# Peptides against a protein of PDB entry 6RGO: the designs that were tried, part 285

Target 1, 392 residues: chain A of PDB entry 6RGO
Amino acid sequence: MALKLLGFNQDATCFSVISSNKGVTIYNCDPFGKCFELEKSTSNDEELDFLVEMLFSTSLIAVVDKTIGASKRKKLKIVNTKRKATICELTFPHEIMDVIMNRKIICVVLKSDQIFVYDISCMKLLRTIDVRGEKLKSTSKFRNSEAVGDIGVRVSLSTDNNSILCYSSYSKSDKENAPLNDIVVFDALKCIQINVLPAVHQSNIVCIACSPDGMLMATASEKGTIIRVFKTIDTENDEPILVNEFRRGSRPSRISEMKFNHDNTLLACVGESDTIHIFALPVTTTEADANEDDTLQQSSHSLSSSINGLQYISKGLANRFGKIIVSKIPTQSQQRHVAYIKIPENAKYRIGFPKDTTNTIHICGEDGNYLVYSIPRNEVGPCTLVKSNTFD

## One batch from the design tools (peptide; made by RFdiffusion4, then SolubleMPNN)

Design b2_p23_7_s3 (from b2_p23_7, 7 letters changed)
Fold by OpenDDE base, seed 2:
Structure b2_p23_7_s3 (fold): chain B 392 residues (1-392), chain A 23 residues (1-23)
Amino acid sequence: as target 1 above (392 residues)
Amino acid sequence: EKPSSPSKEEIEELQKLLEEEEK
């Protein structure tokens, strides 16, 4: 059967798929099995297309039917999976491109480059972010709407209650075709812009991941060769803090998804390549743990010695024209993966990190494989397969 | 155009679901 992956929920306890014959199916990861099915509304051989966002392990899902009719593509359904009932339906002025949520916020991304921010508890619209309108206030030129369907506003939301929203924005370049290569960091609860990271890549940003706590974000461009990790909130001399620069590969390959683990020690990426890459992040010791006993210091020293190259404080050369050039980390300081998973060629995979096991990654494929891998921490190498299940 | 808004009854059902899942 043709499967289309929708992805894991926030804590990787569930994943969702589209089956051409059945419609949407949600699987529980442990114990492995079907927990919800949404039947297709049509008997026709139409290619099923859905957005499904699940709120953790709850009975709440947001669903957009993109299969048939321009009217359905503008409708967000909030569904109770236990009752198999639609709670409410919201109609938008434009096609829905993405939906993300946490326990406090739903963000709806439209084809118009608008982000609608909702309070989940009452479905009250808190903010409409107009990414095009923000550009138009800064630059007199409208982008022609004929931007190739793959280039749109990308979003990521923290899974915590702080609800840090990271989104791609258009650079202030006078060029009609200004890339989506800026990042805005937004407090979705307070509806306040916290930070702006200008020109984080040379080309359009196609993938963003926010850390669970909202303190870090990862970005990848359409080239997918370099991943950059920034602090979201913190700035140094009003300049963005580049924490890490990772090299996925030498050849261009699109990254479709990135995720942090729950303790911000790992970043995984997946896409069109035959390889899931896992990168180690420096452990930010919070100042609070500096007062506990001297005895645990010895084991952490071995990984820290290879990180001594990371003290390239990106002295952003503030060029006289207010272009914060994110200082290129020298190509020599670009970190490689610490771990990897080989996946079938041309198989689309999705990734998730379970909360309770920071050294474990969940993956699922359009090939019908659900796989659990152990991540090596002390050596650079392949992940070890721990568990496998199949789905149809 | 402004997005549609849920009814009061739909909001009460949504709130009840969220309160049941926070326990």
Scores: peptide ipSAE 0.475, ipTM 0.926, DockQ to the pose 0.854
Fold by OpenDDE base, seed 1:
Structure b2_p23_7_s3 (fold): chain B 392 residues (1-392), chain A 23 residues (1-23)
Amino acid sequence: as target 1 above (392 residues)
Amino acid sequence: EKPSSPSKEEIEELQKLLEEEEK
């Protein structure tokens, strides 16, 4: 059967899949098993497509039927999984492209490049963000959005109650074809723009991850070779703070998903490549406890060779990107521990970090594998498989 | 165009579900 992955919930306790014959199935990770099924409404041999966003381990899911020919692509259903009942249905003016939620906020992204921000507790519309409307001073005719298939507004929401929303926006360049390469940081509760990060990549942003606490974001472009990590709220001299720049690889490859772990020590990425990459984030030690003089002179010898690539911040990028104050990443923390997981070629995988174990990652594949890996902390190397299950 | 809005009864059911999952 063809499986399509929808992904993990916020705490990686559940994941959702589409089965061509069954419809949507939600699996529990531990104990492993089916916890919910949503039957397909149509008997047609149409390729099923859905959005499903689950609110943590709760009985609340948001569902959009995106199946081709279905009149439901503009409809958001809020479903109680225990009752197997629709609580409410919202109809939008345009096709729904994405849905993201936490305990306070639901964000609905439309094909029109609009973001609708709702208070989940009462389904009150707090804000409509028009990502194109800020550009509408440029006489750029609405090029039929059909030709640029996969390029749309990307969003990520913090899983905490602060509800920091990060979204891609169009650069203010006078060019008719301005890329979606700006990031806006938005307080979804207060409905206030907090920060704008201009031109964080040279091409359209295709993947964004917000940290659970909303203090960090990771971004990747269509090239998928470089991942940038920024502070969301904090600025230095009104300029964006670049915390990290990671190289996933030398070959272009689309990144489909990125996630931080719950303590902001790891960033994982997955996409079209045969490899899930896990990057170590430098722990920003708050200056307070750096008093213990522990002179661990331990032998820094061998890992020097591979990291020479970071010194070429090419002088030319610094002039066109505003002065991204690279806060002095201590040159000594150049030992960016990178862990990896090998996955089958052409298998789509999704990733999740469990809350209780910061050194484990959950992954699931369209090959029907659910896998739990242990992440090495002190070395560059492969992750160790701890648990495996299969699903159909 | 504005999106549709849920009814009062649908909001009360949603609130009840959220309050049951916070306990």
Scores: peptide ipSAE 0.471, ipTM 0.924, DockQ to the pose 0.851
Fold by OpenDDE base, seed 3:
Structure b2_p23_7_s3 (fold): chain B 392 residues (1-392), chain A 23 residues (1-23)
Amino acid sequence: as target 1 above (392 residues)
Amino acid sequence: EKPSSPSKEEIEELQKLLEEEEK
C-alpha cells in the first residue's frame, strides 16, 4: 500500500502515517502498535493527504484534511483520540500549510504566508503574523500567489512551555524576488519578537528546527548542503549568534526535517538523500560546573578551537553595515563527529528523538519500517540498529 | 470569516486533555 509519513510527536513516543486504504493511523513506538485510527470518510479513490500534529502522548491531535478536491483544506479539527470525536473546528481564510503545537500554543501556517498563533487551552487567537504584510510595507508589489510553488513560510516551535516560535521571513532587500532567507524569533506566549536573523542563507529557507528549550535553532536552505545553528536570543556577553555550521553534503539535496535531541547535544536531518545525518553540537559549559573533574578537558579543546574560527567582526562595523550574522565562516566546515543512517533510495523518512535516551533516534519510512538506532558518541560512523518493526 | 470559537464545553474538554500526563 502507499504510505505517507506525517511524522513523530514531540517526544518520539508516537508517529503518524496515512494509509491509502485506512486513512490516518497513529502508532505507539514502545510497545510498538496501533494506538489510533482515523478512518477514511470518503469512498473516493483520491490520494489522501493530511496534516496531523499530536500533542506528545496525549489523546489530543490537530487534523487537517488536505485531500485534493476536499473542501476541508482550510479546516483545523482538534480531535480527542480516546473519544474518536472532534472537540472543535476552526476555519481559516486560506489553505493550511502547516500546524505545530506544544502544551501552550498552536500555530497554524496558511498559504497566504500568515501564521495564526493560538492559546491551546481556550483556542483564543493571540496573534496573526502576516509575513507578506511586513514585506509589502517595504515592497509595493503583490506577488500573485499562483507561481509560488513549494516555497512558503517555514516554522518551528519549542516543545517546552516557553513556546519560542522561529519562522522564515522575506529579506528586506529591494529585490522584487526577495527570498525567504530571514528568520524571526518570536515569543508566542507574550506575542513579542525576540530577534531577527537576516540573510541566514542565500536562498529560501526550507527547513527550520527549534531546540526543545527554544535556546537554539537550525536552518537549511533549498540547497540543503549547509545547516546553520543559531542562538535564538542575543546573550549580553557578545557571544556569536551563529554557534555551528554543518556540511550535510556537497550535492544539493532538500532537507525535509531537522530535530534536536532533548539535551541539545545532537541535531539530526533527513530529506531526499539516502542518508540521515546526525551532527554533534558543542556543549556550552556554563562556567558554574568548571570546579569538578579535569578529565573532560581534552574533548572540549577540539570543539572550542572550532568556534574561534568565527572571527568576530567587531561591534563598531556591525552598527554601520547591519548585523552580518553570516560572516564568511571559512569553508573549512570542520568535520565534527557525525553519525549517519543509510536509508533506502526514494523512501521518505521522518525522525524523532526520545526524551529518556539522548543517544537514540527513532526513524520511520514510507517503506513501512519503524527503526530505532543507537548513535555512536565521540566517533564518526554509522548508527547501530537496535530495534525494527514494520507497519502497513 | 472569524474562525468559529469553541464552546465552553469544548474548552473544558480541551483543558482536560492538556492535563493528561504523558503515560
Scores: peptide ipSAE 0.514, ipTM 0.894, DockQ to the pose 0.565
Fold by OpenDDE base, seed 4:
Structure b2_p23_7_s3 (fold): chain B 392 residues (1-392), chain A 23 residues (1-23)
Amino acid sequence: as target 1 above (392 residues)
Amino acid sequence: EKPSSPSKEEIEELQKLLEEEEK
């Protein structure tokens, strides 16, 4: 059967899949098993496509039927999985491209590059974000969705109640073909823009991850060779703070998903490559609990001192070209993965971090494998397989 | 069209699900 992965929920307690024959199935991770099935509404042999966003391990899911030919691609259903009933249905003016939620907010991304922000408790529209802005509405030429993987607005939401929304935006260049290479940080509760990170990559951003607490954001471009981690809220001299620059690889490869673990110590990425990469983030030790013993010579070569030297180059370029290119960390100071998982070539995988086990990663594949790996803390190397299950 | 605002009963059900503990 062709499986399509929808991904893990926020805490990696569940994951969702589309089975061509069954429809949507939600699996519980521990104990492993089916917890919900959404039956195929149509007898047609059409390739099923769905968005399913879960609210943690709760009975609340958001569902969009994206199946080709379906009139439902503009409809968001909120479903109670225990009752197997639709609570409410929202209809949008354009096709739904993505849905993300936490306990406070649901965000709906449309093909029109609009983000609809709702208070989930009452489904009240708080804000419509128009990423193209009002002037670009007239060029209703939706980019012909033909060949190249749909370059649209990317979003990530903090899983906490602070509800920090990070989204890709078009660079201020008057060019019709402006790249989606800016990031906006938005307080979804207060409906205020907190920060703007201009030109964080040279090409379109295709993947964004927000940390669970909303304090960090990871970004990757179409090239997927470099991952950048920024502070979301904090700025230095009104400039974005680049915390890390990670090298995934030398070869271009699309990153499909990135996730932080729950304590912001790890960033994982997955995509079209045979390797899930896990990067260590510098623990901002607040000064207090410097207990002596963990003389892990993290050669904290002061990334801080090398970052400050590059800020001066960005200002000079910004004035001349109207584009602030985020200062690149020198290639020699680009951190590599600390851990990795080998996955089958051509199998799409999704990743999740469980809340209670910061050194564990959950992965699932379109090959029907659900795998739990232990992440090495004190060494650079492969992750160790701890648990394996199969699904159909 | 404004998306149809949920009914009072639908809101009460949503709120109950939002209060569900993570298992």
Scores: peptide ipSAE 0.517, ipTM 0.894, DockQ to the pose 0.471

Design b2_p23_7_s4 (from b2_p23_7, 6 letters changed)
Fold by OpenDDE base, seed 3:
Structure b2_p23_7_s4 (fold): chain B 392 residues (1-392), chain A 23 residues (1-23)
Amino acid sequence: as target 1 above (392 residues)
Amino acid sequence: EEPSKPSEEEIKELQKLLEEEEK
């Protein structure tokens, strides 16, 4: 049967799939089993397409039916899974491309490059973000390029109550074909722009992850060879906004998903490659716990010294041409993965980090495998399979 | 064109769902 993965919820306690025969199914991870099913409304052999976003382990889901007709693709349904009922329906002017939520905020991304930010408690529209800006509305050739269905605004939202929204934006370059290579950091609750990170990659950004606390973001371009990690907030300290640069691989490969673990110590990435990569983040030691684990400090000091060397070059150029945030980090400072998982070629996988175990990762595949891996702490190597289940 | 707005009944049912999941 053809399975399509929708992904894990915020705490990796559940995952959602589309089954061609059944419709949308939500699985619980532990105990493993079906917890919700949305049956096919139509008997047609049409390829099912849905967006489903679950609010943690709650009975609240957001659903967009993308299967049939342009009208359904514009409807967001809020569903109570316990009652099996639609409790709220919103219609948008354009096709919904993405939906993301936390306990405070729902963000709806449209094909028009608009982000609608809602207060979940009352479904009040807090902000409409037009990523194209008012000036480009006149040249509204919608990217009617059906062919490049994959280049659009990307979003990620912190899972905490601070509700930090990171989104890709168009470079201010006077070129008609400006890339989506800027990042905007936005406080979704206060409706305030916190920061703008210009030209974080040379090509369009195709994947963004926000940390659970909203303090970090990770970005990947269409090349998918380099992952960059940034602070979301300019600290008053002369600390670089770019905190890490990771090398996934030498060959171009699309990254479909990235996630931080709950304590910001790990970043995982998955995509079209046969390998899930897990990177260690340097713990920002606040001065207090300086005592015991000397071994991880050597890798952080080499990055900090190389980044500090780049600050001296940037101070001279910054005065004339604006903050060049992405100085060319020397290829020698690019860290590789600390851990990996091999996955079948051509199987799409999704990733999730459980809250209770910082060194465990949940993965699920379109091959019908749900797998739990232990991440090695003290060595660079493969993750160990701890648990496996199958679904259909 | 603006998105549709939920009804007062839909908002009450949503609020009830959120309150049931905070317990």
Scores: peptide ipSAE 0.545, ipTM 0.948, DockQ to the pose 0.907
Fold by OpenDDE base, seed 1:
Structure b2_p23_7_s4 (fold): chain B 392 residues (1-392), chain A 23 residues (1-23)
Amino acid sequence: as target 1 above (392 residues)
Amino acid sequence: EEPSKPSEEEIKELQKLLEEEEK
């Protein structure tokens, strides 16, 4: 059967799958098993496509039937999984491209480059963000939306109650084809723009991840070779703070998903490559709790040799990107510990971090594998498989 | 064009679901 992965919920307690024969299935991770099924409405051999966003481990899901030919691609359904009933239906002027939520906010992204921000408690529309309209105020020419089916507004929402929304926007360029390479940081509760990060990549942003607390964001472009991590709210001299720059690989490869763990110590990425990468984030120790334990001097010597390649922050990029104040990444923590998981070629995988175990990652594949890995601490190496299950 | 608005009944059922999941 063809499986299509929808992804994990916010705390990686569940994941959603489309089965061509069954429709949507939600699996619980522990204990592993089916917890909900949504039957297909049509008997046709049409390729099923859905958006499904689950509100943590609750009985609330948002569902969009994106199946080709379906008049439902403009409809958001809120479903109570315990009752197996649609409790709310919203119709939008354009096709729904994405839906994200937390305990306070639902964001609906349209093919029109509009973001609708709702208060979940009453389904009140708080804001319509017109990313295209903002571009038109800066650049007079409409991009004909037909040509590049995969380039749209990308969004990520913090899982906390602060509800920090990060979205891709069009750069202020006199060029007819301005890329979606700006990031806007938005307070979804207050409906205010907090920050704008200009030209964070040279090409369109295709993947964004917000940290659970909304203090960090990760971005990747169409090239998928470099991942940048920024502070969302904090600025230095009105300039964006680049916290980390990771190299996923030398070859271009699309990144489909990125996730932070719950303590902001790890960033995972997955995509079209045979490898899930897990990057260590430097803990911003506030200087206060650096108590005296002098003893860990000795063993740092040996692993110095191979990481020499990352020193080429080419002086030339600093001139064209506005002065991204790279806060002095302490040159000593140059040991970016990177863990990895090998996955089958051509299998799409999704990733999630469980709340209770910061060194554990959940992954699921369109190959029907649900896998739990332990992430090595303080070492570069493979993750260890801890648990495996299969689904159909 | 604006999106549709939920009915008062749909809002009430949604609120009831959220209150049941906060317990």
Scores: peptide ipSAE 0.561, ipTM 0.951, DockQ to the pose 0.905
Fold by OpenDDE base, seed 4:
Structure b2_p23_7_s4 (fold): chain B 392 residues (1-392), chain A 23 residues (1-23)
Amino acid sequence: as target 1 above (392 residues)
Amino acid sequence: EEPSKPSEEEIKELQKLLEEEEK
């Protein structure tokens, strides 16, 4: 059977899959087992496509039926999984491309490059973000690139209540083909733009991850060779703070998903390559805890000590056109993974970090494998398989 | 074009679900 992975929930306690024969299935990670199924409403041999966003371990899911030929691609359903009932249905003017949520906010991304921000508690529309801006509303030329449906607005939302939304935006260029290589940081609750990171990559951004606390953001372009990590809110001299630049590889390969762990010490990435890469982040000491004088010199010989050599090259080079170009960390200063997982070639995988175990990663594959790995902290090397389960 | 708005009944059922999952 063809499985299609929808991904993990925010805390990696559940993951969702599409089975061609069954419809949408949600699995619990521990104890491992099927916890919900959305039955296939159509007897047709049509390739099922869905968006499913689960609110943590709750009975609330957002569902979009994206199946080809379905008039439902514009409909968001809020489903109570305990009742197996749709409790709310919203219809959008355009096809829904993505849905993300936390305990406060639902964001709905449309094919029109619009982001609809909702208060989850009342489904009140707080903001419509038009990523194309008002000037492009008149050109109803949707990019009729029937080409690889992969270039669009990317979004990530913090899993905390601060609800920091990071989204890709078009660079300020008079060219109709401006790349989606800017990032906007947005307070989804207050509906305020916090920051703009211009030209963070040379090509379109295809993957974004916000940290659980919303303080960090990771970005990858279509090349997927370099991952950049920025501070979301903080700026230095009104310039974006580049915290890390990671090298995934030398060969171009799409990154489909990135995630931070819950303490912002790890960033994982997965995509079309045979390898999940896990990068160590420097501990961002928030300046607030500098007052507790408890000099417990626990000489944790953690690999963190070797990371101290990254000079923060905050220097945005304003190009001749006043565009801030995020300074590239010299290739010699680009960090590699600290850990990795080998996955089958051509198997799509999704990743999740459990909340309670910061050194553990959950992965699931379209091969029907759910795997739990331990991440080495004191050495660079492969992750250790701790648990495995299969699903259908 | 604006998206559709939920009914008051849909909002009440949603609120009830959220309140049941916060406990």
Scores: peptide ipSAE 0.555, ipTM 0.949, DockQ to the pose 0.896
Fold by OpenDDE base, seed 5:
Structure b2_p23_7_s4 (fold): chain B 392 residues (1-392), chain A 23 residues (1-23)
Amino acid sequence: as target 1 above (392 residues)
Amino acid sequence: EEPSKPSEEEIKELQKLLEEEEK
């Protein structure tokens, strides 16, 4: 049967899939099993497409029926999974492209490049973000529906109550074809723009991950060869702080998903390649804990020597147009993965980090595999398979 | 065009669900 993966929830306790025969199914990770099923409303042999966003392991899910020809592509349904009932339905002016939530906020991304920010507790609209801005409203060149490939506004939301929203934005260029290569950092609760990271890639951003605490973001372009990690809030001399630059590979390959682990020590990426890559982030030792235990210093020395070569090249060359070009980290200081997982070629996989086990990763595939891997701490190498389950 | 607004009944059912999941 054709499975389509929707993804893991915020803490990787559940994942959702589309089955061609059943519709939406949610699986619990531990104990492994089906916890919810939403039947398809149509008897037609139409290829089912859905958005499903879960609120952790709660009974609240957001559902959009994206099936081609369905009049429902503009409708967000809030569903109580215990009652199997729609409890709220919102209709939007345009097709819903993405939905992301935490315990405080729901963000709805439209095909119009608008982001609607809601207070989840009352479904009050807090903000409408128009990513195209006022200048592009006059150029009602609706991107011809066929040439609007997978290039749209990308979003990521912190899983904590700070509700830091990171989204891709159009660079300030007078060119009709401005790339989606800026990042905006937005406090979704206060409805305030915190930061703008200009031109973080040369091409459109196709993947964004926010850290659980909202302090870091990762970005990848259409090329998917380089991943950049930035601080979200802090700036040095009004310039964005580039924390890391990771090299996924030498060959272009699309990244479909990235995630931080719970303590911001790891960043995983998955996409069209046969390999999930896991990168180590430098632990920001707050100077305060430097006083105690002498024993942990010996093992960290080998990794720290490679990290000290990241001179904060805060020299954003502000070009004559006030665009900060993020300085390319020299290829020698581009960090490789510390761990990897081999996955079947042509199988789409999704990733999740469980909250309680920072060195464990959950993955699921359209091949019907749910896999739990242990991430090596002290060596560069393959992850170890700990648990395997199958689903249909 | 603006998005639709939820009804008072929909808001009440949503609040009830959130309060049941916070306990």
Scores: peptide ipSAE 0.557, ipTM 0.950, DockQ to the pose 0.905

